# Ledger of designs, part 128: peptides against a protein of PDB entry 5VZU

Target 1, 271 residues: chain A of PDB entry 5VZU
Amino acid sequence: GRTLEDIFHEHMQELILMKFIYTSQYDNCLTYRRIYLPPSRPDDLIKPGLFKGTYGSHGLEIVMLSFHGRRARGTKITGDPNIPAGQQTVEIDLRHRIQLPDLENQRNFNELSRIVLEVRERVRQEQQEGGHEAGEGRGRQGPRESQPSPAQPRAEAPSKGPDGTPGEDGGEPGDAVAAAEQPAQCGQGQPFVLPVGVSSRNEDYPRTCRMCFYGTGLIAGHGFTSPERTPGVFILFDEDRFGFVWLELKSFSLYSRVQATFRNADAPSPQ

## One batch from the design tools (peptide; made by RFdiffusion4, then SolubleMPNN)

Design b2_p20_5_s1 (from b2_p20_5, 13 letters changed)
Fold by OpenDDE base, seed 5:
Structure b2_p20_5_s1 (fold): chain B 271 residues (1-271), chain A 20 residues (1-20)
Amino acid sequence: as target 1 above (271 residues)
Amino acid sequence: DFFEQLQKLIEEVASEIRPV
């Protein structure tokens, strides 16, 4: 039977061949688009900008990190054989913090998988509940075609309902203690290690992280076929480094800030 | 040659995956 190594080797050869074909296309036709850096906001988890990442077998990737309220987004600046430039390689839900266990339990992939899948189910429930509130608001504007049903004179049956005493059962409204959204306090840095069986291109990753969040990564077949979102963990290491654990792929991508200063990279102010 | 360029790319990618 094909070993996992044989499948990986065949897939690697195919990816290398495709990467070669794509790189060879650069000599024939380059379309240049100006990219603007997203404006930094005070509430941004870190400064937005360009990050260079290692994407498993795909090589070096350039991703733009941007913040959109309680969501962060990694947008591909470089394309690969699977996912073209301009796609959102990662989407991070900053509402859904992942609490990593102790360093011993972080080595257990099944423990990380459990934690991530529990958060995925919460995100799914919240999306269903928010979809119901939006759905109920639209249902009531059925056109009342008031067909004028003819006024049959319904007889005045007499009104004698007796004065039932108002039982003032003052049911105290149980204070639904709104779980105070703990402000995203910059958590104390915690020891970090990849789970056993998660592949990294580089073993030189930060061994301490600030925060982790639930996120989804985009995966696709060659030529952007069958694109899907897989669950993962965004790991903030510091101001200039983050990682993404692709749970289903059992892979880790490390992203480091591009330190190059670009002149005139700021978006033009909306006139 | 296409094959020489492909071989070079294979060697480059292989060196990135296997720190020698």
Scores: peptide ipSAE 0.013, ipTM 0.439, DockQ to the pose 0.081
Fold by OpenDDE base, seed 1:
Structure b2_p20_5_s1 (fold): chain B 271 residues (1-271), chain A 20 residues (1-20)
Amino acid sequence: as target 1 above (271 residues)
Amino acid sequence: DFFEQLQKLIEEVASEIRPV
């Protein structure tokens, strides 16, 4: 019978062959573009930069993580047979946190799916509402012919009537039980586990995460056919590690910071 | 099963719409 190793080797050979076919067919169409590291900003969730990903069957992937206000972006530096280099593999909405349940309920894929889809629906509603406000404002600039309306006279404001001191009815201070906003313990990592049936390349992922956000991942067929955005969860583990749960694909991608220093990798100053 | 997971991953990767 075929072993897992045999199946893996056959699949890797297919991917190499596909890469060879694509590179050979478009040999005269290869373009090289310089990559620049994104500048770090104080409000960035973590330091931007290069991350090595391990997901799917494609082996080692390189992604650039960058921040854009309330959004984060993973951009493919390496291409694969499905998604070419320069595409935005993940888009993260930093406005929409995902609250993971307890560790026991995190194993339930349907619970994670419910939470993510509820956030997805809120994001869609916000996009629809914001689209309506932009539409109504443009219609009413008809040419206001500036007819000079004549200066109607200042009607004198009538005098201040007297200080009726209403009595201090000493209504008892109802105990406003200040619901002590438990300071959101925003800083302590929570236990993390993948849901049952979510595929990972390895079980060696961080078992504690700092925070999670709603995001979308780009999926496509071979040759970038039928590209679409699917819902997912960005998992921040630490300063150097994050993951992405592909909800519809039931897969997990782990990304680790590339520690190598590059000379002259900074973007040129905008002239 | 690890075999079922890898087979599923291969089938997902063999499908027209593939993981990234």
Scores: peptide ipSAE 0.022, ipTM 0.481, DockQ to the pose 0.032; fails the geometry check
Fold by OpenDDE base, seed 4:
Structure b2_p20_5_s1 (fold): chain B 271 residues (1-271), chain A 20 residues (1-20)
Amino acid sequence: as target 1 above (271 residues)
Amino acid sequence: DFFEQLQKLIEEVASEIRPV
């Protein structure tokens, strides 16, 4: 029988071989595509741009972070044997903030898992409801050719109905307790720690985070086989750093802004 | 040892393999 060690060793040899094949294939057919930096908007959570990921076996990963209304996207600039360049490695729903518990409870993976799965279910319900409203609204405007029913001219008379006194029904204005939108505590980061059993390549991750959001990450087999979206947590640390917790993989990826300035990298204005 | 470093590197790289 194959030992776990034999399976890991075979899989490692296969990855090294795939990396060798991929690097050797680069010599034969390089398609160069110009990358444009997304324009920054005033409503962007942070400045969009290039981020360096601490990905595992693949070495240097570059992801472009961009904002699309209430969604953020991490697009792979570097491909790997599983996920090619240009794929969306992460999709973030900025409508679905995740509140992390205190540091003691943040160490509990099952609590983080519960919080993320509850948000995933809400996102699924909202997608089903929004799909039904968009579907029902388009179906009923069949052109009812309203045949012009002939205007019968019934002239009936202006009966003067009497002076009904306005009853002052003083309906008390029910205090709509405006649920005080807790002012987005934009200022003070909260203490942050990875749950026990979440693997990080680098233990030197920020121990304070600004905010967290629900997101999905792309996973696939070698050659982009069976691509799936797994639930996760986008963690904004600061203007230059974010993380992603892959819930099912029990892994954490840290991304740091590429500080290099690129000339002529701005997107052409949409003509 | 070189083999222990290689084994650790293999284990590190193996742990970084996204389980498919």
Scores: peptide ipSAE 0.027, ipTM 0.466, DockQ to the pose 0.040
Fold by OpenDDE base, seed 3:
Formats: structure tokens, C-alpha cells, sequence
Structure b2_p20_5_s1 (fold): chain B 271 residues (1-271), chain A 20 residues (1-20)
């Protein structure tokens, strides 16, 4: 009978062969597009740039991390048999911070799943509400036909009706208990561990994280078939390392900054 | 060139993909 190891070996050989075919077929039709490093902004969560990722079955990948207002993007620089180069492998919503539980409860995959799915539902509600506001504004430019209604003059009279006293309703200022937004303790990293059953290629990941955000990852079949976005967690470890937990895939990808300096990689200043 | 450096980095990264 095929062992689980035999199935895994056959699948890995197929992935390597597909990667080789994919990379070798590109030699014939390479539109070389100059990749520019994204400009750094003061409000960027970390310095944008190139990161080396360990991705599950696909091996090592290069992604470019960039910031776009309240969103971050991981763009594939290397393609694979499933997701071509130039695709957004991860999209991060910097509006939706994920609060990890204590270290004991972080081992519970169902608890992480609950937290992420609650945030996903909030993101869907916000998208529906914002879609309604954009829809209602366009309807009412009916052509006001300029009917020239005539100037009839009626004159009538002056009646004086009386002094309604303004009632001083002294509405007590209800103490809006400003829910003290607990200042995001930006300083001390939280202890971090992967949930039980989340696959990591290496157990060598940072055991402390700075902050987490809701995000979505791109998945597809071979040849970019049926591409879809799945929920996940972006984990910022430090200035040079981040992770992504693929919730539905039960996998973790670690990304580390490429320390190589590239000459002439800066984007031309927008004129 | 930036492209030559990126190509070299891609090749280095690709060489680390051991068949498991």
C-alpha cells in the first residue's frame, strides 16, 4: 500500500518538477519588469522591503512587504506552481488588531479560530455598511424639469402669535466612560507559541511577538486554478521578522528580511 | 545591476529548496 511517506514524496517530486517546468518556460517569454523597492513612510509599521519566507510545500520564497495606508501587502517576487510572481500572497488589515490570549490558551487552535472568525465577521459587516453608503448617493439626480411657475402675488396678513418660554431642560452630561483604549503596549513583546496542530517547517520561530493583525492569504491549485483568499493572522515579531498563520490550512509561514543591499532599487520619485 | 543581484538571490534561495 502507498505509505503516507510515499504520497508525500510523490507530491514533492511533482512540485519540484512543476517548479522547474514553470521557471524554464519563463525563459522564452520574460517581460522583465523592473522591481522597485517600496518607498518607506514614517507611519509604516516596519521598514518595507524584501523578505525571505519559508512556505509549506513550496519551499523558500521571496516576498515584498509594502504599506498602503491602513493595509499591508506581501507581493510574491518568486512564483510557484500555484501562485505566480506579482500576486499578493498576503493582505493585512492594520485596522483589525488580533489580541492573542495567554500562552496556555494560544496552544488551543479553536480559540485562535474563534478570535480570527469574529474579526472576519466585523470586516464583512464594515464592507456591507460602506457599500450601502456608496449606493444611496447616486440615485436621486432625476432631471428637475424647470417648469416656470408664474409669479402670483398674494398679500395676506400679519398675525402676532405669542411668547413661548424656552424650557431649560438641564440634561445631565452622562459620564461617557471613555473606554480607556488600553494604550497598545508597543514596548514589551507578548510570549508567542503556535497552536497545537499548526504545521511549521521549522520549530525555530520567535517565541515573542510585538503585535498581530487580521489578514487574508491567497491560495490556489496548480496553474493558479480557483484562486481564493483564506483568513489568517499576521504576526509581527520584530523589525526584520514576521509570520503568517494560515487558519484553514493550519500552517505557519515565517518571513525574514533580506539583508542584501540592492543598488538603484529605489522607485523614481513621482514627478 | 539590481536584476542581477535579485536573480542571484533567487538562485541562492532556489538552491536551498532541498527535496524533502
Amino acid sequence: as target 1 above (271 residues)
Amino acid sequence: DFFEQLQKLIEEVASEIRPV
Scores: peptide ipSAE 0.017, ipTM 0.414, DockQ to the pose 0.451

Design b2_p20_5_s2 (from b2_p20_5, 13 letters changed)
Fold by OpenDDE base, seed 2:
Structure b2_p20_5_s2 (fold): chain B 271 residues (1-271), chain A 20 residues (1-20)
Amino acid sequence: as target 1 above (271 residues)
Amino acid sequence: DFFEQLEKLIEEVENEIRPV
């Protein structure tokens, strides 16, 4: 029978062969594009730039993180057998913050799944409502000639009656327990742990995170077949590190800033 | 257990195969 080692070796050989085939397809036609780093804005969650990812069979991946108002994007700089360079590997909705539970409940994958799917449904509803408002605004310019409907005199219904008993019911002022908006502790990160059953290639991930957001990741078969967006969690650890939890894949990707300084990588100032 | 090791290796291999 095939040993586990035989299956692993066969799979690794297939993966290496696929990587070789995809790299060799470009041997006869190399297109070079200049990459410009996005300018930093004061309202950016962190400094935009290049990040090194390590996840799945791809090994070394370079992603450019950029900010677009209330959205962030990870764009592949390195392609792989599944997703070509220039695709948006992650899209982050900075309007939809995810609150992680305590550490005990963070270990529960079903709890994280529930939280993410509830946010996904809210995002879907907001997209449907915003689509309806844009649609209805164009249709109603038909000049309805308002024909003057005649004033029928509706009748004087009568004036009963007096009784004034002054019931003193001294309803105690129910203390409106002001739901103390727990001040978003802007300064100290919360303890972080991956759920049980979420795989990480590197067990050495930050055990404290600053904030989390809803996002979607791009997945596709070999040769970019059947590309789809799956729900996930963007985890900001610090200025130089973020993660993405792929909910459906039960996997975690860690991204670390490329510390290399690039000369002449700034976008030309719009003249 | 052999089966736990097999499941773990299948999961490791599947997590490597899954096109992310």
Scores: peptide ipSAE 0.031, ipTM 0.531, DockQ to the pose 0.026
Fold by OpenDDE base, seed 1:
Structure b2_p20_5_s2 (fold): chain B 271 residues (1-271), chain A 20 residues (1-20)
Amino acid sequence: as target 1 above (271 residues)
Amino acid sequence: DFFEQLEKLIEEVENEIRPV
């Protein structure tokens, strides 16, 4: 009988064949662009660079991870029949950390979905509020003809006297036991498991993660039809591995750093 | 069978909305 693995294998062959057909039929329209590795910054969450991804039937892909202030981006280096090379596969909002529940509750897809959708709503609200402040500032540069109003002499306001009555009211400082906010255990990896019903191509994913962030993934039909952003979770495992949970697709992508060294891959210094 | 239905559903979903 056909296994799920057989179906995925056949589908991968079809995707390769589609890539071959597109490449061969439109060969006269192919342009080659040099790819440069992104420069590393001190504040980057991890070292930027090339990552090998695996998700669904698309097989092996290459994504470039880069940092842009409070955002991270995964850019496709390899295209597929849906998303062409050079598109931003994932966009990560480093302002919006996702707190995963305990390991038992992480198995509940509906709980992860609730957490992600609550963060998505906050992101939408912040975008609406920031849009209003930019609109009101432009209106009132009417040319104020600066009529030179004459300098009226500032009258010396009199020195109010020193009445120093020391009211000793010894109000007992109520011991507001400042509940010492336990420093968020920012450094220890938390246990990680995929929710039930999230498909992973490989069950050999890291079972601990450092932190998670809200993000969006790009999805499209064949030929890049109806491209849209879907909500997801960026999962940082370590310096060389991250994942993305596609919430609506119920899928997981694992990305591992490409360990190859490239000569002359650095971006030219902006002259 | 279940796999043919799943394959067809995958093809339908992929024709409408393939993940990246």
Scores: peptide ipSAE 0.046, ipTM 0.563, DockQ to the pose 0.027
Fold by OpenDDE base, seed 3:
Structure b2_p20_5_s2 (fold): chain B 271 residues (1-271), chain A 20 residues (1-20)
Amino acid sequence: as target 1 above (271 residues)
Amino acid sequence: DFFEQLEKLIEEVENEIRPV
């Protein structure tokens, strides 16, 4: 019968074979594409740039982090057997902050799952509502042929209808309790721990985070088959480190800034 | 026990084989 060890070895051999096939494709046709670093903007959550991930069996991953208004994007610079280079491995919604519970409750995967799925549902509702407003604006301006119907003259008459007094209904100004935007406590890091059952390649991750956001990650089968977006949590640790919790995969990826400076890596100014 | 460990290892390996 197949042992646990036999199944593990078969799957590891398949991963090695796919990695070999993927790397061997480069021997036949090397296309060099210049990578430009995104310009830093004042409103960027952190400085954009290259980050190195230690994710799974694929080894070293290089991701470009960039900011696009209220969205952040991780773009694969290195491809793998499943997701080719240039794909968006993560997409982060900077409108939808995730509030982590206390450190004790952060160990509960079901609580994190609940919080993320509640945010996912809000994002879905907002997309449906915004889709309806864009749909109604294509009103039927059919060309009404203006037939010039003629000028008939009728004249009459006068009458005087009366002085309806406007009642002063003094509607009290209901105190719109401005929901105080909880001041973005940008400064105090929150204690951070992975939920029980979330796989990390190592236990060496930052134990304090600045903020978290809802996001989606791209997953696919070998050769980029059946690509889909899975819900997750972007964890900002500091200026040089972020993580992504893949909720459905129960996994965590840690990304650290590439400290190397590249000459001539700036995008040409849009003319 | 053995089958639960097998399912867990398959899940771990499938989570490694479903590269993100």
Scores: peptide ipSAE 0.031, ipTM 0.519, DockQ to the pose 0.025
Fold by OpenDDE base, seed 5:
Structure b2_p20_5_s2 (fold): chain B 271 residues (1-271), chain A 20 residues (1-20)
Amino acid sequence: as target 1 above (271 residues)
Amino acid sequence: DFFEQLEKLIEEVENEIRPV
């Protein structure tokens, strides 16, 4: 049977070949597209921009982090053999905060998996409910062919009188418990550790996190075959660092801000 | 672990291809 080593050697040969093909594309024809940095907004979780990330076997990648209301997006600036440049590698739902357990329970992968999968199910339910409300509104404009039914004469039904009893039904205003928008508490940083069995290319990751959110990551085979979104955890460490735990892959990617300032990288103001 | 062995082998092969 194929050993793990045989499978790995085959996979590495494929990765090397794909990296070689990708690198060799630079010798043939480069299409340059200008990339604009997203404008920073006051409500952005951190400053948007370029981040350098590591994907285990893929190496160093550049991702653009941007904010879109209650969603954050990581867009690949560098492609890899699996996922081409311009794809959305991560999508973060900023409505669905993940509360990490204590440091001891953070080492338990099954506990993290439980928490993430419970949030995934809530997100799925909310999408189904929101889809039903949008669906029911469109169905009712069947063209009623208004056949002109002939005008039968309106019989004048008599004006019955004014009995004015004011029923003071003091309907208590049901306290709509406004789901307290928990203020975006710049939560005190909490101790952070990866679960046992989550691979990290570098163990030198921040041991304190600010907050975590539910997200999905894009995975694919070589040549962008069978692309799918897998559940994960976005971990904000600080203004310049975030991570993503790929739950199904049992892997962690660390992203650090590119500190380079680019002249004229700002999006042109809409004139 | 499978992943620890895979990562170690990745690191070994990457170090062969990319001398640090």
Scores: peptide ipSAE 0.020, ipTM 0.453, DockQ to the pose 0.039

Design b2_p20_5_s3 (from b2_p20_5, 14 letters changed)
Fold by OpenDDE base, seed 1:
Structure b2_p20_5_s3 (fold): chain B 271 residues (1-271), chain A 20 residues (1-20)
Amino acid sequence: as target 1 above (271 residues)
Amino acid sequence: DFFKQLEEIIKEVESEIRPV
């Protein structure tokens, strides 16, 4: 049988050959754009930068992770036949944390699917509600005829009467057992395993994750045909590693920080 | 001929590989 490596090598050869045809025969116009590393912010979930990943059949990909308030973004630095360079391969909603079940229930794809789809519906509802508030505010700029309202005199506020007697009603403090909000276990990594039937190119993924978030991944046919955003899970493993579970595709992509230092890779300060 | 064969191979691979 073809190994995953054989399929990978065949596909990579085809991709290289496609790139060669496009660049040599159809359009000789090569545009080079400088890539700048995003500035780090104190509120960033991890340091932004370049990550190398294994994505589907396309082999080694480079993505740039950046933070935009309560959203994170993975931008393709390397293009593939489906999604060109510069596209947003992943968009992460940092408002919507995914709570993974216990390790036994993490093996169940249907449980993960349920959790992700429930979050997707909440995100959709919030987007609909926020759209309504922006619409109503524009209507009533009727012409403010500037009628000069005459200065009616400030009537004197009457005197404070004194004598509120202290009723001692000794209502017993009902022991509201403050349900001790278990301090959100923000710091301890939880055990992590891929659901059964989720494919990974690398079985050597981290078995502990820090946190997960709802996100969407961009999928498209070849030549960037019919681009769609599919639901997924962003998994933060550590400062240098994250994953994305493509729910509908039943696939997992692992991304690891590029440790290379680049000189003069910082964006010029906006003048 | 070579380019047509290659476009056919590309399309065949395009149909099998639902890209992520």
Scores: peptide ipSAE 0.026, ipTM 0.509, DockQ to the pose 0.036
Fold by OpenDDE base, seed 3:
Structure b2_p20_5_s3 (fold): chain B 271 residues (1-271), chain A 20 residues (1-20)
Amino acid sequence: as target 1 above (271 residues)
Amino acid sequence: DFFKQLEEIIKEVESEIRPV
């Protein structure tokens, strides 16, 4: 019978062969598209740019991190056998912060799963509500039949009815308990550990994180078959490192900034 | 050239994936 080791070895050989075919086919079809680094904005969570990722069986990848208002995107610069270059490997919703539990409860995968799925449901509800507001606005442009203006006459302007004094109904200001937006403690990193059963390639990841956000990752079969978005957690460690927990895959990807300086990498100013 | 530098980084990254 095939052992788990035989299946793993066959799968690794297939991945290596597909990577070789993919890289070798690129030599024949390289439309060299100039990659421009996204411009940095003051409101960007960290400096945008190139990051080296370590992800599971695919090994090393290069991802461009960019910011788009309340969303961040990781775009593949390197393709793999599953997902071609130019695809969004991760999409981060900067509106939906994930609050990690204490270090003891972070070891529990079911607790992280609960927190992420509760945020996923809120995101789904907000999308449904925003879809209804966009739907109602289009209905009532009935055709204005231009019926011709009949000239009917100047009836007179009768008189000055009197000054009704507005009563000052002094409605007491109900104490809107301003839900104190807990000041995003931007300063002190939280202790961080992966849940038990989440795979990391080398267990060498930062043990302190600044903040986390809800996100989705792109997964697909070989040749980009059946692409779908899976829920996950974007973890900001520092200015140069972030992670992504793939919840359904029980895997972790670590991304580190590429420190190389590129000449002429800036996008031309929009004229 | 930006492309040459990116190709060098890709090659360096790919060399780390080859089992020595």
Scores: peptide ipSAE 0.016, ipTM 0.416, DockQ to the pose 0.353
Fold by OpenDDE base, seed 2:
Structure b2_p20_5_s3 (fold): chain B 271 residues (1-271), chain A 20 residues (1-20)
Amino acid sequence: as target 1 above (271 residues)
Amino acid sequence: DFFKQLEEIIKEVESEIRPV
């Protein structure tokens, strides 16, 4: 039978081969594009810019984080054997915040999976409803002069009856103290831990997070075959760090801001 | 011990070779 060592060597050889193929495909055809950093907006969750991923066997991954109203986007600056440069590796829905449970329940992958899949279903319903409103608005211009059909008059029936007893009992309305939604203390990070069975290459991930959002990640086979979007969680740690939990893959990617200052990287002002 | 560590490494490598 194949040993665990044989399986490990086979997979490592495949990975090295795929990296070699991917790099060698471009040996004779290099296209350079100028990258512009997106301008910062006041409503941006954090400053947009370049982030380095500690992401799998791909090595150094560079993504550009940008904000588009109630959506955030991670765009690959570096390609890999699966996903070429310029693809949207993550899409974040800033309308759909994920509430993490307490630290004990955060260790439960099934609980995180439940929460994420419930949000995924809400997002799907909202997309279906918004699609229906756009469809129905065109159809109703039909001029149908539907005619005035008539006035039929029926009928009487009258009855009954009386009885009156006045029972007083003035039960005091117990003040249902509306549990004031404690304003989620925007300032203090909540304790954060990865669920059991979520792989992280770096055990040195932040143990506190500011907030989480529903998102989707792009996955694809070698050579960008069968690309699909899978559900995940965007974890904002701080101004310079975020993570993504790939739910179906049971993996975690940590992204850290590239601190290098680039001269002339700002987009030209729209004249 | 060794086989569990190797199984974890294999699962890690398999997760890395999987379309991500």
Scores: peptide ipSAE 0.024, ipTM 0.506, DockQ to the pose 0.030
Fold by OpenDDE base, seed 5:
Structure b2_p20_5_s3 (fold): chain B 271 residues (1-271), chain A 20 residues (1-20)
Amino acid sequence: as target 1 above (271 residues)
Amino acid sequence: DFFKQLEEIIKEVESEIRPV
């Protein structure tokens, strides 16, 4: 029978061939598009910019990290046989911080899976609730064709008298303690380890992280077939490094800032 | 352990079937 090694070698050969075909197709028709770096905002979790990622058989990839309010986005600058350039490889929900357990429990993939899936369910509920409020507001402007029902003279029922003093039941408006959005305290760094059974291309990843967030990653078959979003964990290590744990794939991607300064990479000021 | 190596290879292959 085919060994798993045979299947792996066949699959690696297919991926290398697909990568070769994909890169060779670009050699025949290079469309150059200028990429602008996102402007940095004061509220950005880290400086936006280009990051180099290494994960799986795809090897080296370039992503643009950008911030969009309470969301961060990794956009592919380099495409691959599965996901073309310009796609959002990761989308991070900065509202949904993940707290990692102690190092012993961080080694347990099922514990990380539980934490991530509980956050995923909360995100899903919030999306359903926000969808209902937006839906109910639009439904009521059915054009009431006011058929002119004939003016039957409604009799003047008599004005009964004035007296009832409404008791000022001063119901104190219960202070809805607006849960003060704790400013994203640049949390003290915590020890970090990948769960057992999460594949990392390199064991040389940061062993301390600043914070983690819920996110989703884009996965697809060859030629961008059946694209879907899978749950994961964005791990901020420092100003220049982040990771993404692909929960369903049991894989880890490390991204490191491209230190190259590009002249004229700034977005043109809106004149 | 042969089974651990197989599980690693399976995980690698699974991680590659739906590349990110």
Scores: peptide ipSAE 0.028, ipTM 0.468, DockQ to the pose 0.027

